# Peptides against a protein of PDB entry 6DSZ, part 61

Target 1, 361 residues: chain A of PDB entry 6DSZ
Amino acid sequence: NYVVTAQKPTAVNGCVTGHFTSAEDLNLLIAKNTRLEIYVVTAEGLRPVKEVGMYGKIAVMELFRPKGESKDLLFILTAKYNACILEYKQSGESIDIITRAHGNVQDRIGRPSETGIIGIIDPECRMIGLRLYDGLFKVIPLDRDNKELKAFNIRLEELHVIDVKFLYGCQAPTICFVYQDPQGRHVKTYEVSLREKEFNKGPWKQENVEAEASMVIAVPEPFGGAIIIGQESITYHNGDKYLAIAPPIIKQSTIVCHNRVDPNGSRYLLGDMEGRLFMLLLEKEEQMDGTVTLKDLRVELLGETSIAECLTYLDNGVVFVGSRLGDSQLVKLNVDSNEQGSYVVAMETFTNLGPIVDMCV

## One batch from the design tools (peptide; aimed at target 1 T42 L314 E348)

Design b2_p22_8_s2 (made by RFdiffusion4, then SolubleMPNN; from b2_p22_8, 15 letters changed)
Fold by OpenDDE base, seed 1:
Formats: C-alpha cells, sequence, structure tokens
Structure b2_p22_8_s2 (fold): chain B 361 residues (1-361), chain A 22 residues (1-22)
C-alpha cells in the first residue's frame, strides 16, 4: 500500500496582492495548481493564514473590491471553467472562506483558445470578462442588486485574441486587446454595453503593432490607456498619445509577466524567460493645465531571479517571484546595486519540488 | 458550402448563483 502522501504542489501558477483578509492586512495569495495559499505580509515576512483546496487547477485568480465592500473579494476560475467569488471571513479564531458566487462558465459550443483562459475584471467592478473560446467574450455582470450573476457571450470578430484587459477611467467598461489576423498583430478597444449585450466602438485602435506583441497592461489614471509589450518594443497608447520604445535589453528574452508597483501606474515590474527582472518606468510631465501626460518610458534591468510565472510587488521594495519552473522567491529591491551590479537580493527561497502530476484517478 | 454557423452577436449562456454576504 503505497500511501502516496499527496505532496502539496510547490509550483506557482499565479499570485496576487491585496486586502483579502481585512481592509488593513496586506495579503499575498498564491495559486499552486489546485491549492490557494493565503498569507499576511508582515515586517517579519509572510505569515500563513489559510490554505484552500480548489475544485480544479486555478486558471484565473484576481482580487477586486466592489463598491461598498470593506475588503477585496477573490475571483477564481478553474481550468474546468468553474467560477467562484470568495470572501474571507474571520470570527474570532474561526476562519472561513465564504463562496459569494459560484457556477460553471463552460460553453457547449466553442473552440477553446490556444492561448488559454484569460480572465479580467473591470477596475470599477462593473463586470468580469472572460476569453475562453475563440470569437467569444463572456461577460459576468457584477450587479449588487442581482441575486444571480447572468453571464452572457458577446461575439468577437477578432478570433485570435492574444491578451485583453479592461481600461481604467472609462465611462463604460472598455476592453483593450491584442489580436492577430493575417495582416499581423493589432490593438483594438471595445466598449461593453451591459444593456444591449454588445460591443460598441472603443475610443481607439492601433493597427500593425509589433508582430510579437503579447501583453496588455491597463494603466490607471492619470495616464490611462494601455501598455503593449512585445519582444522588441514596449508601447504606450491612450487614444491621444502614442509612445514606443525598443530597448535592446528586452530583445534577449521574452517578457512573460508583469506587475504594477505604484498604484498610479508609474512603475511596473517585468519578468522574462531567463529570470531577468526589469523595472518599466513611466515618466510624468505635468502640463500647465494640471493634466498629467506621459513624457517617456524607460526600462531598467534590476537583476536576476527565478524564472517568474507571476510577479507581485508587496511593499517596501519586497517582491514575490512566483515560479513554476524554479524556486519561488521573496526578493528585495535595493536603491544601490551590489558588487555584481544587481539591485535584487533574495530574502527567502521556496523550494519547488517540481510539477505534481495530478494523477487523475 | 461551409455552414458558417452565424453565432449570435450575443447570448445568455451561464448563470452564477450569488449569495450576498449576510
Amino acid sequence: as target 1 above (361 residues)
Amino acid sequence: EESTEAWPRSFVDTSLQFFPAR
């Protein structure tokens, strides 16, 4: 009788930072296949609070705060299309994870997208958007008055969506996406009408972006707009301003993940396939009318880490590097470089024992 | 004649049960 002690998964598939346990606590949430680990970020490091078993591999994990919630809620979508919204509730020493919503969002008909599941939340918490299948965008309205979240699909004319995000500062929920057609890769925007259950023309588009444009970053106000990351270029666009950089250093390895450092979107961490960690900086120009415009984009090499599947800035220059292929790390970003020219110092390393092959019994 | 199954422009397909916080 091999008691296969089911080793806990150690490979990280996703991570998010927010205020899930309370309004005051800074949390790190880590997705490890079917497991969710919840930590409180403290001055002494990561304090484990709860581990939660999920009914499938976590494919999407996003924190969001609906209007009038005191703390963040957690949206999870599994690889088997099980969706849930979770709430943390503590009552003395009793810790409960409450399911606020659940359902299966699988369509009966559709081609699963080769680029996998994309799940996004509108910054104003009006809806969740899901790209599950080619040519479809699923909307889950987040209406407080509705006891039932009635998801619907909108047809996308663009069959090959590479990445999609909701934009900030839009009167209506607005998506920005990179898509591929026979002519190349392009960026487009759509407004999402909840009433009409259709797309309206978005504020802007950019045809013929870099052929390997792979990621969209929605930029908060005051800048607004989006950053498009390619293999060779990083592009900002907000409808009025376009700015592109092609720093030679990013050509060496594909950027695969990003995380916002500053709430105002002035800095982003970027991780590549070689474990290089970069800072993307948005330089501000304040106009005489008080408007803030993007002056320039810069990329700085910070150092090397484990190959990041996901990055999340915690606080005080501490970053969690979630790795699928290597050991996950807590790293410190320093102002001054070490003797090797690195601004990154490993604080803690979390041993990755490799992918647990879920034996489907 | 490739039956271009004209997917509707939009359709309702999923219901999530929402339990408001008590």
Scores: peptide ipSAE 0.221, ipTM 0.691, DockQ to the pose 0.012
OpenDDE base, seeds 2, 3, 4, 5: peptide ipSAE 0.166, 0.015, 0.043, 0.037; ipTM 0.573, 0.434, 0.430, 0.558; seeds 4, 5 fail the geometry check

Design b2_p22_8_s3 (made by RFdiffusion4, then SolubleMPNN; from b2_p22_8, 14 letters changed)
Fold by OpenDDE base, seed 3:
Structure b2_p22_8_s3 (fold): chain B 361 residues (1-361), chain A 22 residues (1-22)
Amino acid sequence: as target 1 above (361 residues)
Amino acid sequence: EESTEARPTSFRDTSLQFFAPR
């Protein structure tokens, strides 16, 4: 009897940080194919709390806090379009992951998008948005009483969406997306009407962005707006302010992931396909009326890590580098460089034994 | 124009004390 101890997946395909176990706990959640690992971040390091098997490869994993929740909820979407909202519940020593809501969001008709599944949550927790298929934007309204995730589609005229996010500080849920057409890549915004189940005109657009514009970062208030990451350029736009930089250092390798460091959107980590770790800095200018505007953008090379599939800032300059191709790492960001000019020091390395191919039996 | 490698800003979050040096 060969007990083939099914080797646990080690390749990371997603990570998020938030307050999932309690309001006070800082958690690191790691997606490894069909497995969710939950850690508490402590002064001593990562403490494992729970591992959860999911019904399919995790494609989207996002923490969100609806109004009047004390802690974050977890949205998961699988590659087979199974959606759920999970809650952590502890009762003494008993730890349960409760499914608050679930549903299958697969459409019978649609071309799966070549850029894969995108799932986003409105910062005000009004809805979840899903780009699953070309020419469709799926909306899941967030309602506390709904145990069944109801979804509807809005037609999207832009067939080739590259990336999409919800913007911050919008009266109505507003998406910002990069799309490609025969004329190039563009950025557009739409307001999402839950009532009418349609798009309204968004606050701004930017036609003819960089040809390789690949990522949208929604920027919190006081800045608002979005950052568009390309191969050669980084652009900020909020409707009133436009600023673009083209730092030569980012041209060497494609930026593939990002994570917000500061809650106010002043700094972002950027990771590229060579494992280079950057800091993107938003320089503030305070106006006489007390408004904060973007003065400048700066990119700083911090150092090198494993090739990040995902990045998440924890605390005190500690970053989790989730890697699919290499070993995942906890790294420390330092204010002063080492002898090699690196601001990055590896604290812990998590051996990647390679991709577990889910044998579809 | 030499892009002066600007020193990273403080990465220390003062609100939390995870991975505090012992």
Scores: peptide ipSAE 0.020, ipTM 0.519, DockQ to the pose 0.077
OpenDDE base, seeds 1, 2, 4, 5: peptide ipSAE 0.000, 0.020, 0.008, 0.000; ipTM 0.351, 0.451, 0.437, 0.338; seeds 1, 2 fail the geometry check

Design b2_p22_8_s4 (made by RFdiffusion4, then SolubleMPNN; from b2_p22_8, 14 letters changed)
Fold by OpenDDE base, seed 5:
Structure b2_p22_8_s4 (fold): chain B 361 residues (1-361), chain A 22 residues (1-22)
Amino acid sequence: as target 1 above (361 residues)
Amino acid sequence: EESTEAEPTNFRNESLQFFPAR
């Protein structure tokens, strides 16, 4: 009997960085199909802490810190709509992963969205938002006093949502989304009323964005607003300011992932389908009143990596490149380019042995 | 490998049970 040691999944589906193990530890969390790998980021590299089996393919993995929590909690949603909130607990040498919440968020009626599952968390941790089905936005209220997180659906008039994020700095939880209708792609905002369980009109909209607008990046304060990534253009909008760039270099390959580098939203990593790594920079202008406004947007080619499914900036110019199709990498961003004009140096490579074919055994 | 997902209990459309930190 050859015990075929089922090869552990190596293809990365998602990655997040935060403070999950403690308030002080910087963690990298990696989703590999049904497996969660937890690392501590150290000066020496990635230290493995725990591997966790999940009852399904991880579709959403987000760290968030509710008011009064000392460290981040982990929200996971599986492809079968199993949702959980996890807490890391260490007691001496004993490591436990506590399920703080769990449940299934599947609806009996709904068309699964063609763009897949989207899960987002309000920056103020007021709610989780889920786009699972066309024309529905599921809200999971995050109330500390509620032992029971009662999810509800709000109807979206916009059936073809491409991407959605919560905005920063909003009095009420506010979503910004790209959607498609017969006239093209558009950006809209909605405020989410927890009380009324409805959408209110958001602060702004942008009709007729680029036809291939595919991603929303919520920008933190002081800028606020959102970045919309297309095939040919990158646009910023915050309700008061609009700015668009069309750098020729991004037309060569579709941008497929992004990650914020700076807490203030001054820089973002962008990865494309060719494994090119870019830096998107938000140039600030300080006004005489001390207000900070966006002056300009620029894109710089950093170099090449494995084709990223996900990117996460760790610290000190180190980036984890999570790859589904190729080897995942730990890369260093340098200030100076090498002889080939690259600012990227591979530090470590994690061999991808291919997709786990779901052998229905 | 510790599975931290609760068994797929038949929670159709019901509330996530949130256990606040004790």
Scores: peptide ipSAE 0.078, ipTM 0.577, DockQ to the pose 0.027
OpenDDE base, seeds 1, 2, 3, 4: peptide ipSAE 0.000, 0.026, 0.021, 0.038; ipTM 0.340, 0.545, 0.449, 0.436; seed 1 fails the geometry check

## One batch from the design tools (peptide; aimed at target 1 R267 R298 N334)

Design b2_p23_1 (made by RFdiffusion4)
Pose (drawn by RFdiffusion4):
Structure b2_p23_1 (pose): chain A 361 residues (1-361), chain P 23 residues (1-23)
Amino acid sequence: as target 1 above (361 residues)
Amino acid sequence: SVINDSDLTEEEFWEQLEEALKE
């Protein structure tokens, strides 16, 4: 027999922003399935540079540039457990994606977990963290000689884990995650020590959270902490400091995705399965000692995009809406809600044949 | 449908949007 592609996969599973082509090259990297798309934000709008194609299902896609690098290094993990670090190199008149490092990191003894694979990267590029199998947190230290991507497993006493994030602004690599056991689910803190290959007691106390907490947000340096998004209550956790708001405006649909807007983290974008688009706020309270603190949380609806699996703010009040169940599109957010109450205006839609349930000729 | 263009900085644009939401 023989199989050909009549149409490339159009559903968007992942999208990230960063400086990948050069420095201050606003790149939008869109993950479909086996395809990877790279764009440069120009005055025209989204203009592509190179659409590559891999021999795997892109499951983790993150950007970073470690200590003393020219441009961000891209990291990709295949669902069949193929890890690689890439680098856009336009040295010549052509374009080549050099593979700085690669290595298969499958464990012969783990069970894939509910909520699938999670790929997290250290705030200061100390290591790559993986959550492939239950009870096994895999660490991949980041240096130069680790070109044949080597790795080692730590053990995780917490068996059922929902979402994991690396915390900003800590003495060393620290992890914040939501896990489940009997008696509801909780949030616990750990420290990753890649010198002894162990877990150390985390920065702060283990808190009880909402029963349906589904997302953890890494809050940037000026504030520090973690934002946990459940079904009905949005909570902020940072050591002893703790804030939460529970608007009934949210419970109608589960919040699925989040995206950081400002570098400060004062503003976030949220998405419903009903197709909404929220703005999560961390309002400031600059005090007498020239320091900045955080006072409250406020969520107010912006309008509605399409159902988003990915979410990304690009530039000049524009957000790319990566839709897996429908057309992905481009959106302009306006201060003045011109029509109705929707601060959201569609600019461009991308044909997504969506989940093809049935068909005929 | 109407897209409003502006010459505002990112900081000014986002502060004015936050103030408009607060109202």

Design b2_p23_1_s1 (made by RFdiffusion4, then SolubleMPNN; from b2_p23_1, 10 letters changed)
Fold by OpenDDE base, seed 4:
Structure b2_p23_1_s1 (fold): chain B 361 residues (1-361), chain A 23 residues (1-23)
Amino acid sequence: as target 1 above (361 residues)
Amino acid sequence: STVIESDLSEEEYLKKLEEALKK
C-alpha cells in the first residue's frame, strides 16, 4: 500500500487578514484548496500557528467580528456548500479550532453561477450573504447562540450577478452588485429584510457601467458607497457622488483582486493578470461641516509581483500576495522607488509546486 | 440531490426557482 503522501497544496486560492487568534494578534489566514494555514504576523515575519484540514475546497473565507466578540470569527464555505463559523481557542500550549456553527447551504434547485461562489458578510455582522446560484441570494442570519447555520433564499431578479458586496453605513443590510443583462452591465443596490425575507429597493443604482465591470468594493465610512472596477475604468458611487477615472495603465491587463489598505478606505491594493500591483487612492475633501467627501480617485503602479489570486495588506507596508498560478510572496511596499521605478520588494517567496493532482484512487 | 438543470431554458429555470421559493 503506497501511502502516497499527498503533497500539501501550495497554490493559494484565498487569503484574509484580521485578529483571529486573539484581539491583539494580527493574523494571516491562507486557503490552499482544502487546507487552512494560520499565521501570526510579527516584526520578524510570519509565524505559523496551526494548519487545519477542511472537508472540501475552501470557496469563501472571511473574518468577521460579531458584537460582543473580543476577536474575529472565521466564516468558511466549501465548494460542497458546507458552511462553518470557526473560533480560535488557545489554552496554554493547546490550540483548538472550534466550530461555533455549521450547516450545509446547498439547494435542491439552482444553477451554479458562472462567476462561482460569492460569500459576503454584512459589516455590522447581521447576516452572511451567499450568491451560489443564478437568481438566488442566500442569507444566513448571524445569531450568537445558533450552532446550526440556517439559511433562506431571496429571489434575485438579476440572474447574471458578476460581483456583490454589503455596503457600509446602512441602517438595513444593503448589497451592491454588478450584474449583466442584454443591455450591458449595471450596478444595483438592495436592502435585505431579514424579517420579510425579501429585497427592498436600495439607495441607488447605476445603469450602463463599463461593459467589463467585474468587481465591487464596498467603501467604509466616512466615504461610504462602492468602487466598481472594470477593464478600462474605476468608478465610485455612493448615491450622492459619482466619480470615474479611466487610467490607461489599467487597460493593459484585467484587475482580478483587491484589498483595502486603510481602515477608512482611503487606499486599496489592486492586482492584475500580469502580476502588476497598483495602489488605488481615494483623495478626500473635508467639508466645512466636517463631512468627508471623495474628491478624486488615483491609481499608481507600485510594481510587479506574482499573479495574485488574492492580496492582503498585513502591516507596515508588508503585503501578502497569494498566487494560484505562481509563487506566493511577501512583499514590502516602499515609499521611494528603486532604480527601476518599482516600489515593491520581494521579502519572501513561497514556491508553488503546481496543482495537486488529486489522484482519485 | 441538487438537480443542476443545466439544460433548462432560462424561462423553465426561473419557473422552477419560483416554485421552489413558494414552498
Scores: peptide ipSAE 0.446, ipTM 0.891, DockQ to the pose 0.009
OpenDDE base, seeds 1, 2, 3, 5: peptide ipSAE 0.426, 0.431, 0.431, 0.430; ipTM 0.877, 0.879, 0.878, 0.879

Design b2_p23_1_s2 (made by RFdiffusion4, then SolubleMPNN; from b2_p23_1, 11 letters changed)
Fold by OpenDDE base, seed 3:
Structure b2_p23_1_s2 (fold): chain B 361 residues (1-361), chain A 23 residues (1-23)
Amino acid sequence: as target 1 above (361 residues)
Amino acid sequence: SVVQETDLSDEEYLEKLVEALKK
């Protein structure tokens, strides 16, 4: 009996950093198709803690901390529309991944969106939002006592949503999204009413953004608002302030992923299709009233890595580069550049053996 | 040791990095 040790997937399709195992532990969670890998980030490197098999390809993986939770919970949505909220529980040497809630969120009617599955969590943990189908926004209310993830749909007039996020600092859950219509790409906001199960008018909109605007980054307070990343430009808008930059360096290759470096959202990592790693910097201006406003945006080239599918900042300038096409990497951002002007040094490389073709035997 | 024990907090390290990038 050859136990065909099923080769574990090596291609990374998602990664997230947070405090999942405990309040004190810094964790790296890596999605590799149907497999979730959980690491503790240590001074010595990544310590493996647990692996979890999922019933389907992981399409969304997000950490969130509801009010009164000491550590983060994990939301997972699979490509087959199975949703779950997972909790890490350790009792002595026994490690359990507990399903706090689960549900299937597939609709019988709807066109699956061409841009794939988008899953987002309200920063105040009021709801999960899902863009699964054209013209629909699915909402999962977050309730602690509910083991069954129940969802409802809100109709979107905007049929072609490119990307969507929840904004920070909003009294009601508010989404910001890039959409395409016959006139081009635009940014719009909606408030989401859980009570009425409808959209209300959001705080702002921006019509006629860059034609290739592809990503929305929700910016935490004190800045608030959103960053819109295009092929040629990066823009910021918060309803009161608009800023745009068009650094020539980003035109060379399409930015395909991003991650926030710090809690205040002053710094972001950007990865492009050539494996270039950038830092996006939000320059602050303090007003006389103590308000912090965005003064400027800056993009700096850090160096080159594997082509990132996902990026996550860990600690002390260490970044995990999750790659689908190449080897994943743990890289260090150095204060001093090397002779080539790169701030990036590979610390560890994780060999990608390629896509596990599910050979249905 | 992957993380060199820098006596610097993460924020202090990032500030130094950002200042280096400004030059």
Scores: peptide ipSAE 0.550, ipTM 0.880, DockQ to the pose 0.466
OpenDDE base, seeds 1, 2, 4, 5: peptide ipSAE 0.523, 0.518, 0.517, 0.524; ipTM 0.875, 0.874, 0.874, 0.878

Design b2_p23_1_s3 (made by RFdiffusion4, then SolubleMPNN; from b2_p23_1, 12 letters changed)
Fold by OpenDDE base, seed 3:
Structure b2_p23_1_s3 (fold): chain B 361 residues (1-361), chain A 23 residues (1-23)
Amino acid sequence: as target 1 above (361 residues)
Amino acid sequence: STVIETDLSDEEYLEELEKALKK
């Protein structure tokens, strides 16, 4: 009896950091196809806590903390449109992952978008937004007592959404998205009315952004607004302030992932298709009235890592580099460069044995 | 469940989508 020990997936397709196991624990959650791995981040490294099998490839994995929760909840959406909200519970030595809510959010009608599934959570935890199909934006209202994830669609006039995020500091849930039309790529905002189940006009728009604008980063207060990342440029906009940079160094390879380093949105990690790791810095200017505005944007090359599918800053300059194509890594960001000019030091490498091709035999 | 085929033009897709949303 060859116990075919089913080889565990090693290719990382998502990662997130937060406080999932407790309010005090810093966790790294890693998605490897259908598998969720939960770690506690310690001074000694990653301590494995739990592994969870999902009923499908994880397409979206986001931590969020509703008002009155002491720790983060986990939203997962699978490639088969199974949605769930998970809670970690520990009772002594017993560890349970509890499904707080679940639902299938597949529509019978809709063209799956070419850019794949996008799932986002409102920073104030009012709703989850899903871009699953062209011309539709799905909303899942977040209610504490709802065990069944009920969703509704809002018609989105823009068929070709490239990326979308919820903005911070908005009275109503507000999305910011890059979309493509025959005239090029543009950025628009919409307020989402839960009551009316419709979009209202958002606070701002920017027509004719860079043709290869591919990512939206929602920036927390005090800056607010969004960063739009393209092939050649990085743009900030918050309705009042516009600032664009075109650092030559980013033209060499497409930026494919990002992660916020500072809670206030002053720094972001950027990873490109060559495994280059960058820091995007937002320089602040304090106004006489105490308001903080963006003074400038700067990009610094930190070093080279495995090609990141996802990045997540842990703590104390430690970054997890989740790789699909190569080995995942824990890396340390140093203040001083090494002899090669790199600020990145590999701490640990996690061997990638390649994608488990689900050979449906 | 009419799977809207991925080979439709945007115009054709929109027409089918709008028909579907009205049902």
Scores: peptide ipSAE 0.502, ipTM 0.866, DockQ to the pose 0.009
OpenDDE base, seeds 1, 2, 4, 5: peptide ipSAE 0.457, 0.492, 0.495, 0.488; ipTM 0.851, 0.874, 0.873, 0.868

Design b2_p23_1_s4 (made by RFdiffusion4, then SolubleMPNN; from b2_p23_1, 12 letters changed)
Fold by OpenDDE base, seed 3:
Structure b2_p23_1_s4 (fold): chain B 361 residues (1-361), chain A 23 residues (1-23)
Amino acid sequence: as target 1 above (361 residues)
Amino acid sequence: STVQETDLSDEEYLEKLVEALKK
């Protein structure tokens, strides 16, 4: 009996950093198709803690901390529309991944969106939002006592949503999204009413953004608002302030992923299709009233990595580069550049053996 | 290579990095 040791997937399709195992531990969570890997980030590197098999390809993986939780919970949505909220629980040497809530969020009616599954969590943990189908926004209210994830749909007039995020600092849950219509791409906001199960008018909109605007980054307070990443430009808008930059360096290759470096949202990592790693910098201006406003946006080339499917900042300039096409990497951002002007040094490389073709035997 | 325990906080390290990138 050859136990065909099923080769573990090596291609990374998602990664997230947070405090999942404890309040004190810094964790790296890596999605590799149907497999979730949980690491503790240590001074010595990544310590493996647990692996979890999921019933389907992980399509969304997000950490969130509801009010009164000491550590983060994990939301997972699979490509088969199975949703769950997971908790890490350790009791001595026994490690359990507890399903706090689960549900299937598939609709019987709807066109699956061409841009795939988008899952987002309200920063205040009021709801999860899902863009699964054209013209629908699915809402999962977050309730602590509910083991069954119940969802409802809100109709979107905008049929072709490119990307969507929840904004920070909003009294009501507010989404910001890029959408395409016959006139081009636009940015719009909606407030989400849980009570009425409808959209209300959001705080702002921006019509006629760059034609290739592809990503929305929600910016934490004190800045608030959103960053819109295109092929040629990066724009910021918060309702009161608009800024746009068009650094020539980003035109060379399409930015395909991003991650926030710091809690205040002053710095982001950007990865492009050539494996270039950038830092996006939000320059602050302090007003006389103590308000902080965005003064400028800057993009700096850090160096080159594997082509990132996902990026996550860990600690002390260490970044995990999750790659689907190449080897994943743990890289260090150095204060001093090397002779080639790169600030990036590979610390560890994780060999990608390629896509596990599910050979249905 | 052992991540040299820099006595710097993450924020202090990032600030130094950002200042280096400004040059």
Scores: peptide ipSAE 0.539, ipTM 0.850, DockQ to the pose 0.499
OpenDDE base, seeds 1, 2, 4, 5: peptide ipSAE 0.515, 0.513, 0.510, 0.514; ipTM 0.846, 0.844, 0.832, 0.850

Design b2_p23_2 (made by RFdiffusion4)
Pose (drawn by RFdiffusion4):
Structure b2_p23_2 (pose): chain A 361 residues (1-361), chain P 23 residues (1-23)
Amino acid sequence: as target 1 above (361 residues)
Amino acid sequence: EEEEEEEEEFWEELEEALKEKAE
């Protein structure tokens, strides 16, 4: 027999922003399935540079540039457990994606967990963290000689884990995650020590959270902490400081995705399965000692995009809406809600044949 | 730097408009 592609996969599973082509090259990297798309934000709008194709299902896609690098290094993990670090190199008149490092990191003894694979990267590029199998948190230290991507497993007493994030602004690599056991689910803190290959007691106390907490947000350096998005209550956790708001405006649909807007983290974008688009706020309270603190949380609806699996703010009040169940599109957010109450205006839609349930000729 | 300042001002005006609408 023989199989050909009549149409490339159109559903968007992942999208990230960063400086990948050069420095201050606003790149939008869209992950479909086996395809990877790279764009440069120009005055025209989204203009592509190179659409590559891999022999794997892109499951983790993150950007970073470690200590003393020219441009961001891209990291990709295949669902069949193929890890690689890539680098856009336009040194010649052509374009080549050099593979700085690669290595298969499958464990012969783990069970894939509910909520699938999670790929997290250290705030200061100390390591790559993986959550492939239950009870096994895998660490991949980041240096130069680790070109044949080597790795080691730590053990995780917490068996059922929902979402994991690396916390910003800590003494060393620290992890914040939501896990489940009997008696509801909780949030616990750990420290990753890649010198002894162990877990150390985390920065702060283990808190009880909402029963349906589904997302953890890494809050940037000026504030520090973690934001946990459940079904009804949006909570902020940072050591002893703790804030939460529970608008009934949210319970109607589960919040699925989040994206950071400002570098400060004062503003965030949220998405519903009903197709909404929220703005999560961390309002400031600059005090007498020239320091900045955080006072409250406020969520107010912006309008509605399509159902988003990915979410990314690009530039000049524009957000790329990566849709898996429908057409992905481009959106302009305006201060003046011109028509109705929607601060959201569609600029461009991308044909997504969506989940093809049935068909005929 | 000028472009960043314009974007910051834009976001602050959006927060203000949201707050006035909620009132």

